# Peptides against a protein of PDB entry 7QUU, part 20

Target 1, 43 residues: chain A of PDB entry 7QUU
Amino acid sequence: DAVEPSVEKEYKKIISFRDTVFEGKHQQFLVPNNVRLKFLRDR

## One batch from the design tools (peptide; aimed at target 1 D1 R43)

Design b2_p25_5_s1 (made by RFdiffusion4, then SolubleMPNN; from b2_p25_5, 9 letters changed)
Fold by OpenDDE base, seed 3:
Structure b2_p25_5_s1 (fold): chain B 43 residues (1-43), chain A 25 residues (1-25)
Amino acid sequence: as target 1 above (43 residues)
Amino acid sequence: FKELSKEEREKLIKKELEALEKAKK
């Protein structure tokens, strides 16, 4: 089955978050409750 | 709001990737 464009977009956001935030200098990161990765990247 | 440790961020990444793999196929 063809991969939906929405799935591809969200995958790129996950990788971006991993590379810039998860592996970043921050030991802790403030996020909202019930967070999705799109909310993390914007902070 | 809450603070996520590196370990909690890793768990979140794994969960979101798993959800995408399920949606992909």
Scores: peptide ipSAE 0.105, ipTM 0.593, DockQ to the pose 0.038
OpenDDE base, seeds 1, 2, 4, 5: peptide ipSAE 0.099, 0.103, 0.082, 0.093; ipTM 0.573, 0.593, 0.575, 0.580

Design b2_p25_5_s2 (made by RFdiffusion4, then SolubleMPNN; from b2_p25_5, 10 letters changed)
Fold by OpenDDE base, seed 5:
Structure b2_p25_5_s2 (fold): chain B 43 residues (1-43), chain A 25 residues (1-25)
Amino acid sequence: as target 1 above (43 residues)
Amino acid sequence: FKSLSREEREKLIEKELKALEEAKK
């Protein structure tokens, strides 16, 4: 089954962020209290 | 909003990736 383009887009964002974190470029980051991907919240 | 350390962010990312994989099923 094909994943929706919007889901793939969000996936790529998470992977990009992961790589940034693992590279050690950021020590802290502000996030919403309840972080959940939009497409997951809508399920 | 909440400030997260690197370790907390890594755990959050892992959680989101796991949820994403489950959502693909």
Scores: peptide ipSAE 0.090, ipTM 0.572, DockQ to the pose 0.039
OpenDDE base, seeds 1, 2, 3, 4: peptide ipSAE 0.081, 0.081, 0.074, 0.069; ipTM 0.573, 0.565, 0.563, 0.548

Design b2_p25_5_s3 (made by RFdiffusion4, then SolubleMPNN; from b2_p25_5, 9 letters changed)
Fold by OpenDDE base, seed 4:
Structure b2_p25_5_s3 (fold): chain B 43 residues (1-43), chain A 25 residues (1-25)
Amino acid sequence: as target 1 above (43 residues)
Amino acid sequence: FKELSREEREKLIEKELKALEEAKK
């Protein structure tokens, strides 16, 4: 079946984020307690 | 705000990827 375009675009954003995290230093950083990542909030 | 370790970030990514995979169905 055809993948819904918005889902595919969101997937690409997650992959981009993943790559940034995995390539970076093993540092901790702050995230809002109950707020989803910016590119995921529409879900 | 809470501080997320690398491991916690990886788990979050995996969770969201799984959710997207289910949403494609």
Scores: peptide ipSAE 0.090, ipTM 0.579, DockQ to the pose 0.038
OpenDDE base, seeds 1, 2, 3, 5: peptide ipSAE 0.064, 0.079, 0.057, 0.047; ipTM 0.530, 0.548, 0.515, 0.479

Design b2_p25_5_s4 (made by RFdiffusion4, then SolubleMPNN; from b2_p25_5, 9 letters changed)
Fold by OpenDDE base, seed 5:
Structure b2_p25_5_s4 (fold): chain B 43 residues (1-43), chain A 25 residues (1-25)
Amino acid sequence: as target 1 above (43 residues)
Amino acid sequence: FKKLSKEEREKLIKKEMEALKKAQE
């Protein structure tokens, strides 16, 4: 099934975030309880 | 607001990926 271009862009952002975190390049951040990632907020 | 551990960040990433999968259905 073809993934919508908007959904694919959001997946790429999550993967990039994951890889940055797993590579140890991402610092710990403060988030609200039950936070959603900013690029997924409107979904 | 809270500081996320490595494990909490991994759980958040997984949760967001699962939410995107559901939004594709």
Scores: peptide ipSAE 0.055, ipTM 0.510, DockQ to the pose 0.040
OpenDDE base, seeds 1, 2, 3, 4: peptide ipSAE 0.051, 0.052, 0.027, 0.051; ipTM 0.490, 0.491, 0.390, 0.499

Design b2_p25_6 (made by RFdiffusion4)
Pose (drawn by RFdiffusion4):
Formats: structure tokens, C-alpha cells, sequence
Structure b2_p25_6 (pose): chain A 43 residues (1-43), chain P 25 residues (1-25)
């Protein structure tokens, strides 16, 4: 499953979700320091 | 590059981590 048909569909939904959290203004999730680094360093 | 399974697992772990740390509104 290294690169499926799912990839772009997964990207659009996940990238937008993640990018909102990268701003940290996510309605459901307010992200502090440790979470910031976790998102950026891992992915 | 990560596989689709590895990406989905990491995503699930991130949601669980946010809920365990109490960052969910």
C-alpha cells in the first residue's frame, strides 16, 4: 500500500485538517507547543 | 515515503494523543 488510489483524497482531507491545526485555530483542537513540534517534525 | 497504512496509523495516534492531553475543545 505504498501509494494507493487513496493518496490525493487522503491528502486533501488530512492537509486541510492539519493546516488548520498548524494555525492552531482548529475549532475542535487547540494546540500548544509540544503538539506543534509533533506535527511538524514527524510529517 | 510512508505507506497508506502507516499514514493512517500515525493520524489515529495524533487524535488519541490530543484527546489524552486534554487539548480537545
Amino acid sequence: as target 1 above (43 residues)
Amino acid sequence: HLTSSETRKWWEEMIEYLEEEGYKV

Design b2_p25_6_s1 (made by RFdiffusion4, then SolubleMPNN; from b2_p25_6, 14 letters changed)
Fold by OpenDDE base, seed 5:
Structure b2_p25_6_s1 (fold): chain B 43 residues (1-43), chain A 25 residues (1-25)
Amino acid sequence: as target 1 above (43 residues)
Amino acid sequence: PRTVEEERKEFEELLRELEELGYVK
C-alpha cells in the first residue's frame, strides 16, 4: 500500500537525521501510510 | 531551535513507538 506523501517526506527526514547525527546506529523502520510523525510535526 | 540532546530524546521516543506498532525492520 502506498505511503501518504507527507508521511514519506517526514520519514526521509528522520532517516537523514539518524544517518547524520547518530551515524546509522539505529535500525531501519517503516512508518504507517496515514500517520504524521510527531517528532517532525513542528520541524 | 532544539538541542542535540532534545532531538535525541524525541528520536528515541519515536523509535520506541514505531517498534511497539511493529514497523521496525
Scores: peptide ipSAE 0.025, ipTM 0.421, DockQ to the pose 0.195
OpenDDE base, seeds 1, 2, 3, 4: peptide ipSAE 0.023, 0.023, 0.023, 0.023; ipTM 0.449, 0.458, 0.458, 0.457; seed 3 fails the geometry check

Design b2_p25_6_s2 (made by RFdiffusion4, then SolubleMPNN; from b2_p25_6, 14 letters changed)
Fold by OpenDDE base, seed 1:
Structure b2_p25_6_s2 (fold): chain B 43 residues (1-43), chain A 25 residues (1-25)
Amino acid sequence: as target 1 above (43 residues)
Amino acid sequence: PLTLEEERKREKEFLEYLKKKGYVK
């Protein structure tokens, strides 16, 4: 079965948020590299 | 690739970890 569009949308939101945090786009977050290595996807 | 459920779990753990370690201002 194809992935439901709502599932794909939520997946993308989760990934996008995590990426923006690691990229320093959110001033309220200060994330060190060890945390990035722990939670970033292996691409 | 991880499932949505797995990513939801990772997101929760991520946020909890950030809060616990004081990486949230």
Scores: peptide ipSAE 0.583, ipTM 0.876, DockQ to the pose 0.515
OpenDDE base, seeds 2, 3, 4, 5: peptide ipSAE 0.577, 0.581, 0.191, 0.582; ipTM 0.875, 0.876, 0.651, 0.876; seeds 2, 3, 5 fail the geometry check

Design b2_p25_6_s3 (made by RFdiffusion4, then SolubleMPNN; from b2_p25_6, 16 letters changed)
Fold by OpenDDE base, seed 1:
Structure b2_p25_6_s3 (fold): chain B 43 residues (1-43), chain A 25 residues (1-25)
Amino acid sequence: as target 1 above (43 residues)
Amino acid sequence: RKTVEELRKEIKEELEDLKKKGYVL
């Protein structure tokens, strides 16, 4: 089944956020190492 | 501007909704 375009957008947003936060460079702020989203890294 | 905690909450909620729909991330 083709993933619905809405769900694909949500997924891409989450993955982009995961990668950006893991790098510590978010568009809005510098992410301190202690604030990195561990639960997104394990997926 | 959103706080880190607000962004964490929003992303967690989005992840939980995708899980309820049967998607794996």
Scores: peptide ipSAE 0.057, ipTM 0.541, DockQ to the pose 0.053
OpenDDE base, seeds 2, 3, 4, 5: peptide ipSAE 0.046, 0.037, 0.026, 0.048; ipTM 0.507, 0.451, 0.382, 0.514; seed 2 fails the geometry check

Design b2_p25_6_s4 (made by RFdiffusion4, then SolubleMPNN; from b2_p25_6, 13 letters changed)
Fold by OpenDDE base, seed 2:
Structure b2_p25_6_s4 (fold): chain B 43 residues (1-43), chain A 25 residues (1-25)
Amino acid sequence: as target 1 above (43 residues)
Amino acid sequence: PKTVEELRKEFEEFLKYLEEKGYVL
């Protein structure tokens, strides 16, 4: 079944935002690499 | 694949984790 275009667009926005934060490229969310890795390990 | 709702929830959990570690969000 075709995914609704609105849902796909929202999905892409969430992924892009998440990746930007994880990469430390978001000016409002400067996350150190060690903190990111700890979260990924402990979740 | 994860739903949009699942991804949003995981990201909210990450933001909460950062807040608990003293990061300003």
Scores: peptide ipSAE 0.119, ipTM 0.596, DockQ to the pose 0.390
OpenDDE base, seeds 1, 3, 4, 5: peptide ipSAE 0.113, 0.118, 0.117, 0.118; ipTM 0.591, 0.596, 0.596, 0.597

Design b2_p25_7_s1 (made by RFdiffusion4, then SolubleMPNN; its pose is not in this set)
Fold by OpenDDE base, seed 4:
Formats: C-alpha cells, sequence, structure tokens
Structure b2_p25_7_s1 (fold): chain B 43 residues (1-43), chain A 25 residues (1-25)
C-alpha cells in the first residue's frame, strides 16, 4: 500500500517543525551585540 | 481496533521513509 500523498505532506510538516524547534533549541543564544550593549548601558 | 493498528503501522512506515528522504542538515 502506497501512503496517501496527503498523509506524507502532514508528516513532512511535522518533521520540518521538529527540525526548526531543534535548531532553535541548539541555536546558542547569540545574544545580538545590540542586546548585550543595552544590558551594559543600563549598569 | 485492527484498522487503527494498521493505520498506526502505515504512519510509522511513512515517518521512516520520510526520515530517509529528508537530509538532516
Amino acid sequence: as target 1 above (43 residues)
Amino acid sequence: EEEKKKLEEERKKAIERLKKKVPVR
């Protein structure tokens, strides 16, 4: 049985979302230099 | 119950096929 192309599209979205969330969790908080400079200016 | 089990097995097989087709960058 071939998986219906509708079901394949839904799982492709779930995988893409998982990868985006995983990449977002493993993006080291690159605190933009501007945000770090704001915290240094407010001291 | 058997139809739900078949659908879940087809879903698992679809996910495994998609994991092989989507390169993890």
Scores: peptide ipSAE 0.066, ipTM 0.593, DockQ to the pose 0.024
OpenDDE base, seeds 1, 2, 3, 5: peptide ipSAE 0.027, 0.061, 0.059, 0.062; ipTM 0.348, 0.553, 0.575, 0.575

Design b2_p25_7_s4 (made by RFdiffusion4, then SolubleMPNN; its pose is not in this set)
Fold by OpenDDE base, seed 5:
Structure b2_p25_7_s4 (fold): chain B 43 residues (1-43), chain A 25 residues (1-25)
Amino acid sequence: as target 1 above (43 residues)
Amino acid sequence: KEKEEELKKLREKAIERARKRVPVR
């Protein structure tokens, strides 16, 4: 099964957010509103 | 169940790639 391109985009956002937080480039914890991870709640 | 295992593998790969880039002390 091809992983839905939506799920891969969300993981890329998590990795980018982590890289941004750990690179020390954001002294302010302003999560941009575009990083609102819609966790696929298993329904 | 198969989609959940694929999601789990992708999560593990994403976490592993992220761990390789920045070691969590």
Scores: peptide ipSAE 0.039, ipTM 0.526, DockQ to the pose 0.045
OpenDDE base, seeds 1, 2, 3, 4: peptide ipSAE 0.025, 0.032, 0.028, 0.026; ipTM 0.357, 0.511, 0.459, 0.466; seed 1 fails the geometry check

Design b2_p25_8_s1 (made by RFdiffusion4, then SolubleMPNN; its pose is not in this set)
Fold by OpenDDE base, seed 2:
Structure b2_p25_8_s1 (fold): chain B 43 residues (1-43), chain A 25 residues (1-25)
Amino acid sequence: as target 1 above (43 residues)
Amino acid sequence: VEELRKKEREKRKEEEKRKLEELLK
């Protein structure tokens, strides 16, 4: 069935929000290797 | 006439909601 362009726009917004929230929760803070190595030396 | 236009708008919104719920399954 052809999805109406209004419904497709709303769906794309929900998926984009889900993916952004998922990526943001799993975004490993790119801790520079130098900062990680300092933390391991100061322990 | 105006009440018929209101009912048609409500029907379209319900059809759009059903299509959105189908895409989310």
Scores: peptide ipSAE 0.154, ipTM 0.578, DockQ to the pose 0.000
OpenDDE base, seeds 1, 3, 4, 5: peptide ipSAE 0.145, 0.152, 0.149, 0.133; ipTM 0.570, 0.573, 0.568, 0.561

Design b2_p25_8_s2 (made by RFdiffusion4, then SolubleMPNN; its pose is not in this set)
Fold by OpenDDE base, seed 3:
Structure b2_p25_8_s2 (fold): chain B 43 residues (1-43), chain A 25 residues (1-25)
Amino acid sequence: as target 1 above (43 residues)
Amino acid sequence: IEELLKKLREERKEKEEEEKKLKEL
């Protein structure tokens, strides 16, 4: 099924929004480097 | 901090699932 180019554009917007929100949250919270490293290890 | 890290992990997981769906198109 060729996904309509409208649907692909909407998914790209959602992903870009999620990226921006995630990056924005990482900037808003000065997560101490030790907690950041724990977050990366607990993945 | 732990709750915020949990929320960030959940949002990242949702994003990775959306990126996966986009690659399956």
Scores: peptide ipSAE 0.043, ipTM 0.469, DockQ to the pose 0.000
OpenDDE base, seeds 1, 2, 4, 5: peptide ipSAE 0.031, 0.032, 0.019, 0.024; ipTM 0.409, 0.400, 0.316, 0.281

Design b2_p25_8_s4 (made by RFdiffusion4, then SolubleMPNN; its pose is not in this set)
Fold by OpenDDE base, seed 3:
Structure b2_p25_8_s4 (fold): chain B 43 residues (1-43), chain A 25 residues (1-25)
Amino acid sequence: as target 1 above (43 residues)
Amino acid sequence: LLEELKKLREEKKKEEEEKKKLEEE
């Protein structure tokens, strides 16, 4: 089953947000607040 | 989550500082 391209884009943003937090670097791109809050809630 | 994220950030920072010292020798 091909994951919908919208869902795959949202997962890529969550992963890149995680990696930015772990590296302690400045955020390379603006992650929307809804994606940030979902990531912080679901883990 | 947030405490684990803080711990992982500190571990990655130490690893990056150690790699940088080994590249400057």
Scores: peptide ipSAE 0.027, ipTM 0.288, DockQ to the pose 0.000
OpenDDE base, seeds 1, 2, 4, 5: peptide ipSAE 0.028, 0.026, 0.030, 0.026; ipTM 0.296, 0.275, 0.409, 0.325; seeds 1, 4, 5 fail the geometry check

## One batch from the design tools (peptide; aimed at target 1 V7 K13 F39 D42)

Design b2_p26_1_s2 (made by RFdiffusion4, then SolubleMPNN; its pose is not in this set)
Fold by OpenDDE base, seed 4:
Structure b2_p26_1_s2 (fold): chain B 43 residues (1-43), chain A 26 residues (1-26)
Amino acid sequence: as target 1 above (43 residues)
Amino acid sequence: KEEAEKLAEELKKMKSLRKEFEELLK
């Protein structure tokens, strides 16, 4: 069994995004382009 | 595939979190 590489990449970006947000200060933040979520967009 | 389905479910659970934080970035 194998996960599609594109889906796995987006999952890793979600984790990176989560960690960036919650490890950061509760201030205004910018989401880096590499961690912007595309998979979860309304389609 | 089972692993892909599990991943898709986890991603869906993260959708609400994504929406909340993306709104904060506007």
Scores: peptide ipSAE 0.048, ipTM 0.457, DockQ to the pose 0.165
OpenDDE base, seeds 1, 2, 3, 5: peptide ipSAE 0.037, 0.042, 0.024, 0.025; ipTM 0.414, 0.448, 0.412, 0.451; seed 5 fails the geometry check

Design b2_p26_2 (made by RFdiffusion4)
Pose (drawn by RFdiffusion4):
Structure b2_p26_2 (pose): chain A 43 residues (1-43), chain P 26 residues (1-26)
Amino acid sequence: as target 1 above (43 residues)
Amino acid sequence: VFLEKSENDIENEFIEEFKKELEEEE
């Protein structure tokens, strides 16, 4: 499963979701310091 | 790659929901 057909589809939904949280204005999720670093450092 | 688990639980919860959607599509 290293690079499936799923990749771009996954990317568009996940990247838009993650980018909103990267602004931290996500309607469902308000993200503080630790969460900021977890997202950025891991991925 | 994008479905692998991360250090953040918020991302993992989102990925779990997304995997369920993929299973339903299959």

Design b2_p26_2_s1 (made by RFdiffusion4, then SolubleMPNN; from b2_p26_2, 17 letters changed)
Fold by OpenDDE base, seed 2:
Structure b2_p26_2_s1 (fold): chain B 43 residues (1-43), chain A 26 residues (1-26)
Amino acid sequence: as target 1 above (43 residues)
Amino acid sequence: PFLKDTSSEILNEFRKKLLEERKKEE
């Protein structure tokens, strides 16, 4: 099944977040729980 | 990075969203 464009946009955000945080492309920082995965809650 | 969520947890939340969207299409 084709992924809906809205879901694809969220996927790109998740991958970007994963890559930047877990691949060490950015300075290590503490991510508060209330900020985490906000882009999955707010559509 | 000091994160509670792992990469796997993030992907799991994404899978949940995909399942929710699939259920709306049915």
Scores: peptide ipSAE 0.065, ipTM 0.514, DockQ to the pose 0.046
OpenDDE base, seeds 1, 3, 4, 5: peptide ipSAE 0.025, 0.023, 0.021, 0.025; ipTM 0.435, 0.408, 0.382, 0.429

Design b2_p26_2_s2 (made by RFdiffusion4, then SolubleMPNN; from b2_p26_2, 17 letters changed)
Fold by OpenDDE base, seed 3:
Structure b2_p26_2_s2 (fold): chain B 43 residues (1-43), chain A 26 residues (1-26)
Amino acid sequence: as target 1 above (43 residues)
Amino acid sequence: PYLKDTESDILNEFRKKLLEERLKEL
């Protein structure tokens, strides 16, 4: 069945970040805490 | 105010979440 809309939304943020902010050139990056992906463990 | 992550770490957590959702459908 279809992937849950919540998971798809977070994946689209990853791809957008890679493609539009870093152009795939950076393996490591800094994100604001308010833009953090929901499925990442708190640190 | 900022969290340091790698693209690989983010993609690995996404893959884990995708597997969890697929296992609920079985």
Scores: peptide ipSAE 0.037, ipTM 0.419, DockQ to the pose 0.083
OpenDDE base, seeds 1, 2, 4, 5: peptide ipSAE 0.035, 0.036, 0.031, 0.024; ipTM 0.418, 0.424, 0.415, 0.328

Design b2_p26_2_s3 (made by RFdiffusion4, then SolubleMPNN; from b2_p26_2, 16 letters changed)
Fold by OpenDDE base, seed 4:
Parts: sequence; structure tokens; C-alpha cells
Structure b2_p26_2_s3 (fold): chain B 43 residues (1-43), chain A 26 residues (1-26)
Amino acid sequence: as target 1 above (43 residues)
Amino acid sequence: PPLKPTSSEIYNEFVKELLKEREKEK
């Protein structure tokens, strides 16, 4: 199924967050549930 | 520590969580 443009917009926010918080680190990035839910509420 | 997931892996996990929330709203 094609991903809706709104979902892609939220994904880009998560990637931006990842790059800002975890840049230069060897730690595995896990998106916290509260962060995911924030983006879902903002749509 | 485990390797960082690819952007695709992060996206897939995000979509899975989105779908779970949508199913709860039905």
C-alpha cells in the first residue's frame, strides 16, 4: 500500500530528531513511544 | 552496542506503531 503524504511528513520529523540526538553515537536509535505519539497528534 | 538501524528500519517501525494506533480508534 502507498504511504500517505502525512505519514511521510511525520517520518521526516523522526529522522531529523534521530540525526540531532544520535549523530556521532554508536548507540542504537529507538524512537520513544511518547515521541511517536506526539507526531501522530500533530497531524 | 547494536548497530544503528537504517532509515528504512526506523520508518517501518514507525509505520507499525501508526497502524496499531489507527486500529485502536476503530
Scores: peptide ipSAE 0.063, ipTM 0.469, DockQ to the pose 0.037
OpenDDE base, seeds 1, 2, 3, 5: peptide ipSAE 0.050, 0.044, 0.049, 0.049; ipTM 0.469, 0.457, 0.461, 0.466; seed 2 fails the geometry check

Design b2_p26_2_s4 (made by RFdiffusion4, then SolubleMPNN; from b2_p26_2, 15 letters changed)
Fold by OpenDDE base, seed 2:
Structure b2_p26_2_s4 (fold): chain B 43 residues (1-43), chain A 26 residues (1-26)
Amino acid sequence: as target 1 above (43 residues)
Amino acid sequence: PLLKDTSSDILNEFRKELLKEREKEK
């Protein structure tokens, strides 16, 4: 499925964060009360 | 789908998806 450019931008941020977490270099972030995570599962 | 749970629930689901994506790339 084609990922929208806006969603792809947010996905790249999430992947960057993921890699940082797995490297043990992550910082704290705020989690909003409403999040869309569908596109992570569809890739 | 949209997650409309508490921030803690969202964070837990986010962590699960991050792990799944990492495992797919190995």
Scores: peptide ipSAE 0.046, ipTM 0.453, DockQ to the pose 0.049
OpenDDE base, seeds 1, 3, 4, 5: peptide ipSAE 0.036, 0.039, 0.040, 0.035; ipTM 0.409, 0.439, 0.412, 0.410; seed 5 fails the geometry check

Design b2_p26_3 (made by RFdiffusion4)
Pose (drawn by RFdiffusion4):
Structure b2_p26_3 (pose): chain A 43 residues (1-43), chain P 26 residues (1-26)
Amino acid sequence: as target 1 above (43 residues)
Amino acid sequence: ELMEKWESNEKTKEVLEELGISLEDV
């Protein structure tokens, strides 16, 4: 499953979700320091 | 480009799981 048909569909939903959290203004999730580094370093 | 997006998605899914964030919340 290295690159499926799912990839772009996954990317659009996930990237927009992640990008909102990257601003940290996510309605459901307020993200502090440790979470910031976790998102950025890992992915 | 697709490979890069795949890697980014898989890592994002792993981070979401570790933070207790489900795909239903995404």

Design b2_p26_3_s1 (made by RFdiffusion4, then SolubleMPNN; from b2_p26_3, 13 letters changed)
Fold by OpenDDE base, seed 5:
Structure b2_p26_3_s1 (fold): chain B 43 residues (1-43), chain A 26 residues (1-26)
Amino acid sequence: as target 1 above (43 residues)
Amino acid sequence: DLEKKYKEVKKAKKVLKELGISMEQV
């Protein structure tokens, strides 16, 4: 099994988190709208 | 592209730091 580069693993986590934040489905806390907008600009 | 992914991760980590969230919590 090719060990996926650490950056690729982190990237997948970040993309998943970003999508969760965008959908407003984050379960741990309310994501502020300014944070959602920041992730939108970074897409 | 790995460099592009790295840049996106770096930007996101900055946002996470502002929120007090570690990569382990993501």
Scores: peptide ipSAE 0.499, ipTM 0.878, DockQ to the pose 0.479
OpenDDE base, seeds 1, 2, 3, 4: peptide ipSAE 0.497, 0.496, 0.491, 0.497; ipTM 0.879, 0.878, 0.878, 0.879

Design b2_p26_3_s2 (made by RFdiffusion4, then SolubleMPNN; from b2_p26_3, 17 letters changed)
Fold by OpenDDE base, seed 5:
Structure b2_p26_3_s2 (fold): chain B 43 residues (1-43), chain A 26 residues (1-26)
Amino acid sequence: as target 1 above (43 residues)
Amino acid sequence: DLEKKYKEVKASLKVFKELGISEEQI
């Protein structure tokens, strides 16, 4: 089953969002390091 | 498998919501 282009597009949006969170102020003060490291591996 | 990855990262948005972080804010 070919992944629909819409699913790929939404996937890329979520990854971009996560990257923005982890590059910004949220990494240090809001996002626990263990959660950050897990999500970085899941890119 | 991209569909599996998509389901996993989509589920992660719930974790961000619990932290008060949303796609609409950033």
Scores: peptide ipSAE 0.420, ipTM 0.855, DockQ to the pose 0.267
OpenDDE base, seeds 1, 2, 3, 4: peptide ipSAE 0.412, 0.404, 0.416, 0.416; ipTM 0.852, 0.854, 0.855, 0.853

Design b2_p26_3_s3 (made by RFdiffusion4, then SolubleMPNN; from b2_p26_3, 12 letters changed)
Fold by OpenDDE base, seed 2:
Structure b2_p26_3_s3 (fold): chain B 43 residues (1-43), chain A 26 residues (1-26)
Amino acid sequence: as target 1 above (43 residues)
Amino acid sequence: DLEKKYKEVKASKKVLEELGISLEQV
């Protein structure tokens, strides 16, 4: 099967991380409120 | 759109860098 472009793979990771931050469910990293607000606006 | 995704990835990588987090860690 066609290899997914690196950008697409990275994008999926970013979206997944963003969503966990937005939901307040991320347990591995402390994300500052200003970053959470940025992800809220971009969602 | 791949270009939009690229821009979003680039912007997000900058934010992660400020947090000291690599994309490989998320």
Scores: peptide ipSAE 0.505, ipTM 0.881, DockQ to the pose 0.443
OpenDDE base, seeds 1, 3, 4, 5: peptide ipSAE 0.505, 0.499, 0.505, 0.501; ipTM 0.881, 0.880, 0.881, 0.879

Design b2_p26_3_s4 (made by RFdiffusion4, then SolubleMPNN; from b2_p26_3, 12 letters changed)
Fold by OpenDDE base, seed 5:
Structure b2_p26_3_s4 (fold): chain B 43 residues (1-43), chain A 26 residues (1-26)
Amino acid sequence: as target 1 above (43 residues)
Amino acid sequence: DLEKKYEEVKKSKKVLKELGISEEQV
C-alpha cells in the first residue's frame, strides 16, 4: 500500500482529536462555550 | 489539498495549546 503523506496522517489524527474535544466527548477537558460555539459555527 | 490540511493542523494545534489540551492527556 502507498504510504499516506505525513501531513495527511497528522491531519487525520489532530482533526479527529480536536473534534472529539470540542464535541465534549472528553469531559475532563474544559472548553469555554464561546470557543465551542465558534468551532461549531466555523467548521 | 495538503496545504489546506497543513493550515488546519496548525490552527488546531494552536487552539488546543491555548486550551492547555494535549493528546498525551487522553
Scores: peptide ipSAE 0.614, ipTM 0.889, DockQ to the pose 0.378
OpenDDE base, seeds 1, 2, 3, 4: peptide ipSAE 0.609, 0.610, 0.609, 0.607; ipTM 0.887, 0.887, 0.887, 0.887

Design b2_p26_4 (made by RFdiffusion4)
Pose (drawn by RFdiffusion4):
Structure b2_p26_4 (pose): chain A 43 residues (1-43), chain P 26 residues (1-26)
Amino acid sequence: as target 1 above (43 residues)
Amino acid sequence: FFSEELKEEIAENLGISVEELEEILE
């Protein structure tokens, strides 16, 4: 499963979701310091 | 790149289940 047909579809949904959280204005999720670093450092 | 591993990482960062993350992404 190293690079499936799923990749771009997964990216568009996940990237947009993640990028909103990268702003931290996510309607469902308000993100503080630790969460900021977790997202950026891991991925 | 593994798509399931990426969903697991996001779910862990937010403290939610993979099933809940997939419902949000739908």

Design b2_p26_4_s4 (made by RFdiffusion4, then SolubleMPNN; from b2_p26_4, 10 letters changed)
Fold by OpenDDE base, seed 5:
Structure b2_p26_4_s4 (fold): chain B 43 residues (1-43), chain A 26 residues (1-26)
Amino acid sequence: as target 1 above (43 residues)
Amino acid sequence: LDVNKLYEELAEILGISVEELRKILE
């Protein structure tokens, strides 16, 4: 069935945060360069 | 869509617990 609204809301929140972190907006978090580069290539 | 798996994967990448990640996303 379709994804529950609450689950989709959580999903969007996680993805939004992930993108922000991977873009380097949270310097307290260290993201491996290979992961960051893959992210940039995949989007 | 498995949100829990997504939490786990991201938490691992960031070096934090899933619980900490959930608190950040409150």
Scores: peptide ipSAE 0.631, ipTM 0.906, DockQ to the pose 0.413
OpenDDE base, seeds 1, 2, 3, 4: peptide ipSAE 0.630, 0.630, 0.630, 0.630; ipTM 0.906, 0.906, 0.906, 0.906

Design b2_p26_5 (made by RFdiffusion4)
Pose (drawn by RFdiffusion4):
Structure b2_p26_5 (pose): chain A 43 residues (1-43), chain P 26 residues (1-26)
Amino acid sequence: as target 1 above (43 residues)
Amino acid sequence: EPVFNEEEFEKKYEEFKEKLEKLNKS
């Protein structure tokens, strides 16, 4: 499963979701310091 | 408005992380 057909579909829905959280204005999730670093360092 | 929810966030984070790890395997 190293690179499936799913990749771009997964990217568009995940990237947009993540990018909103990268701004931290996500309607469902307000993200503080530790969460900021977790997202950025891991991925 | 944005709401803090650590438990739900962690679930969503792990779901997306596992998917991205599978796709980024070399």

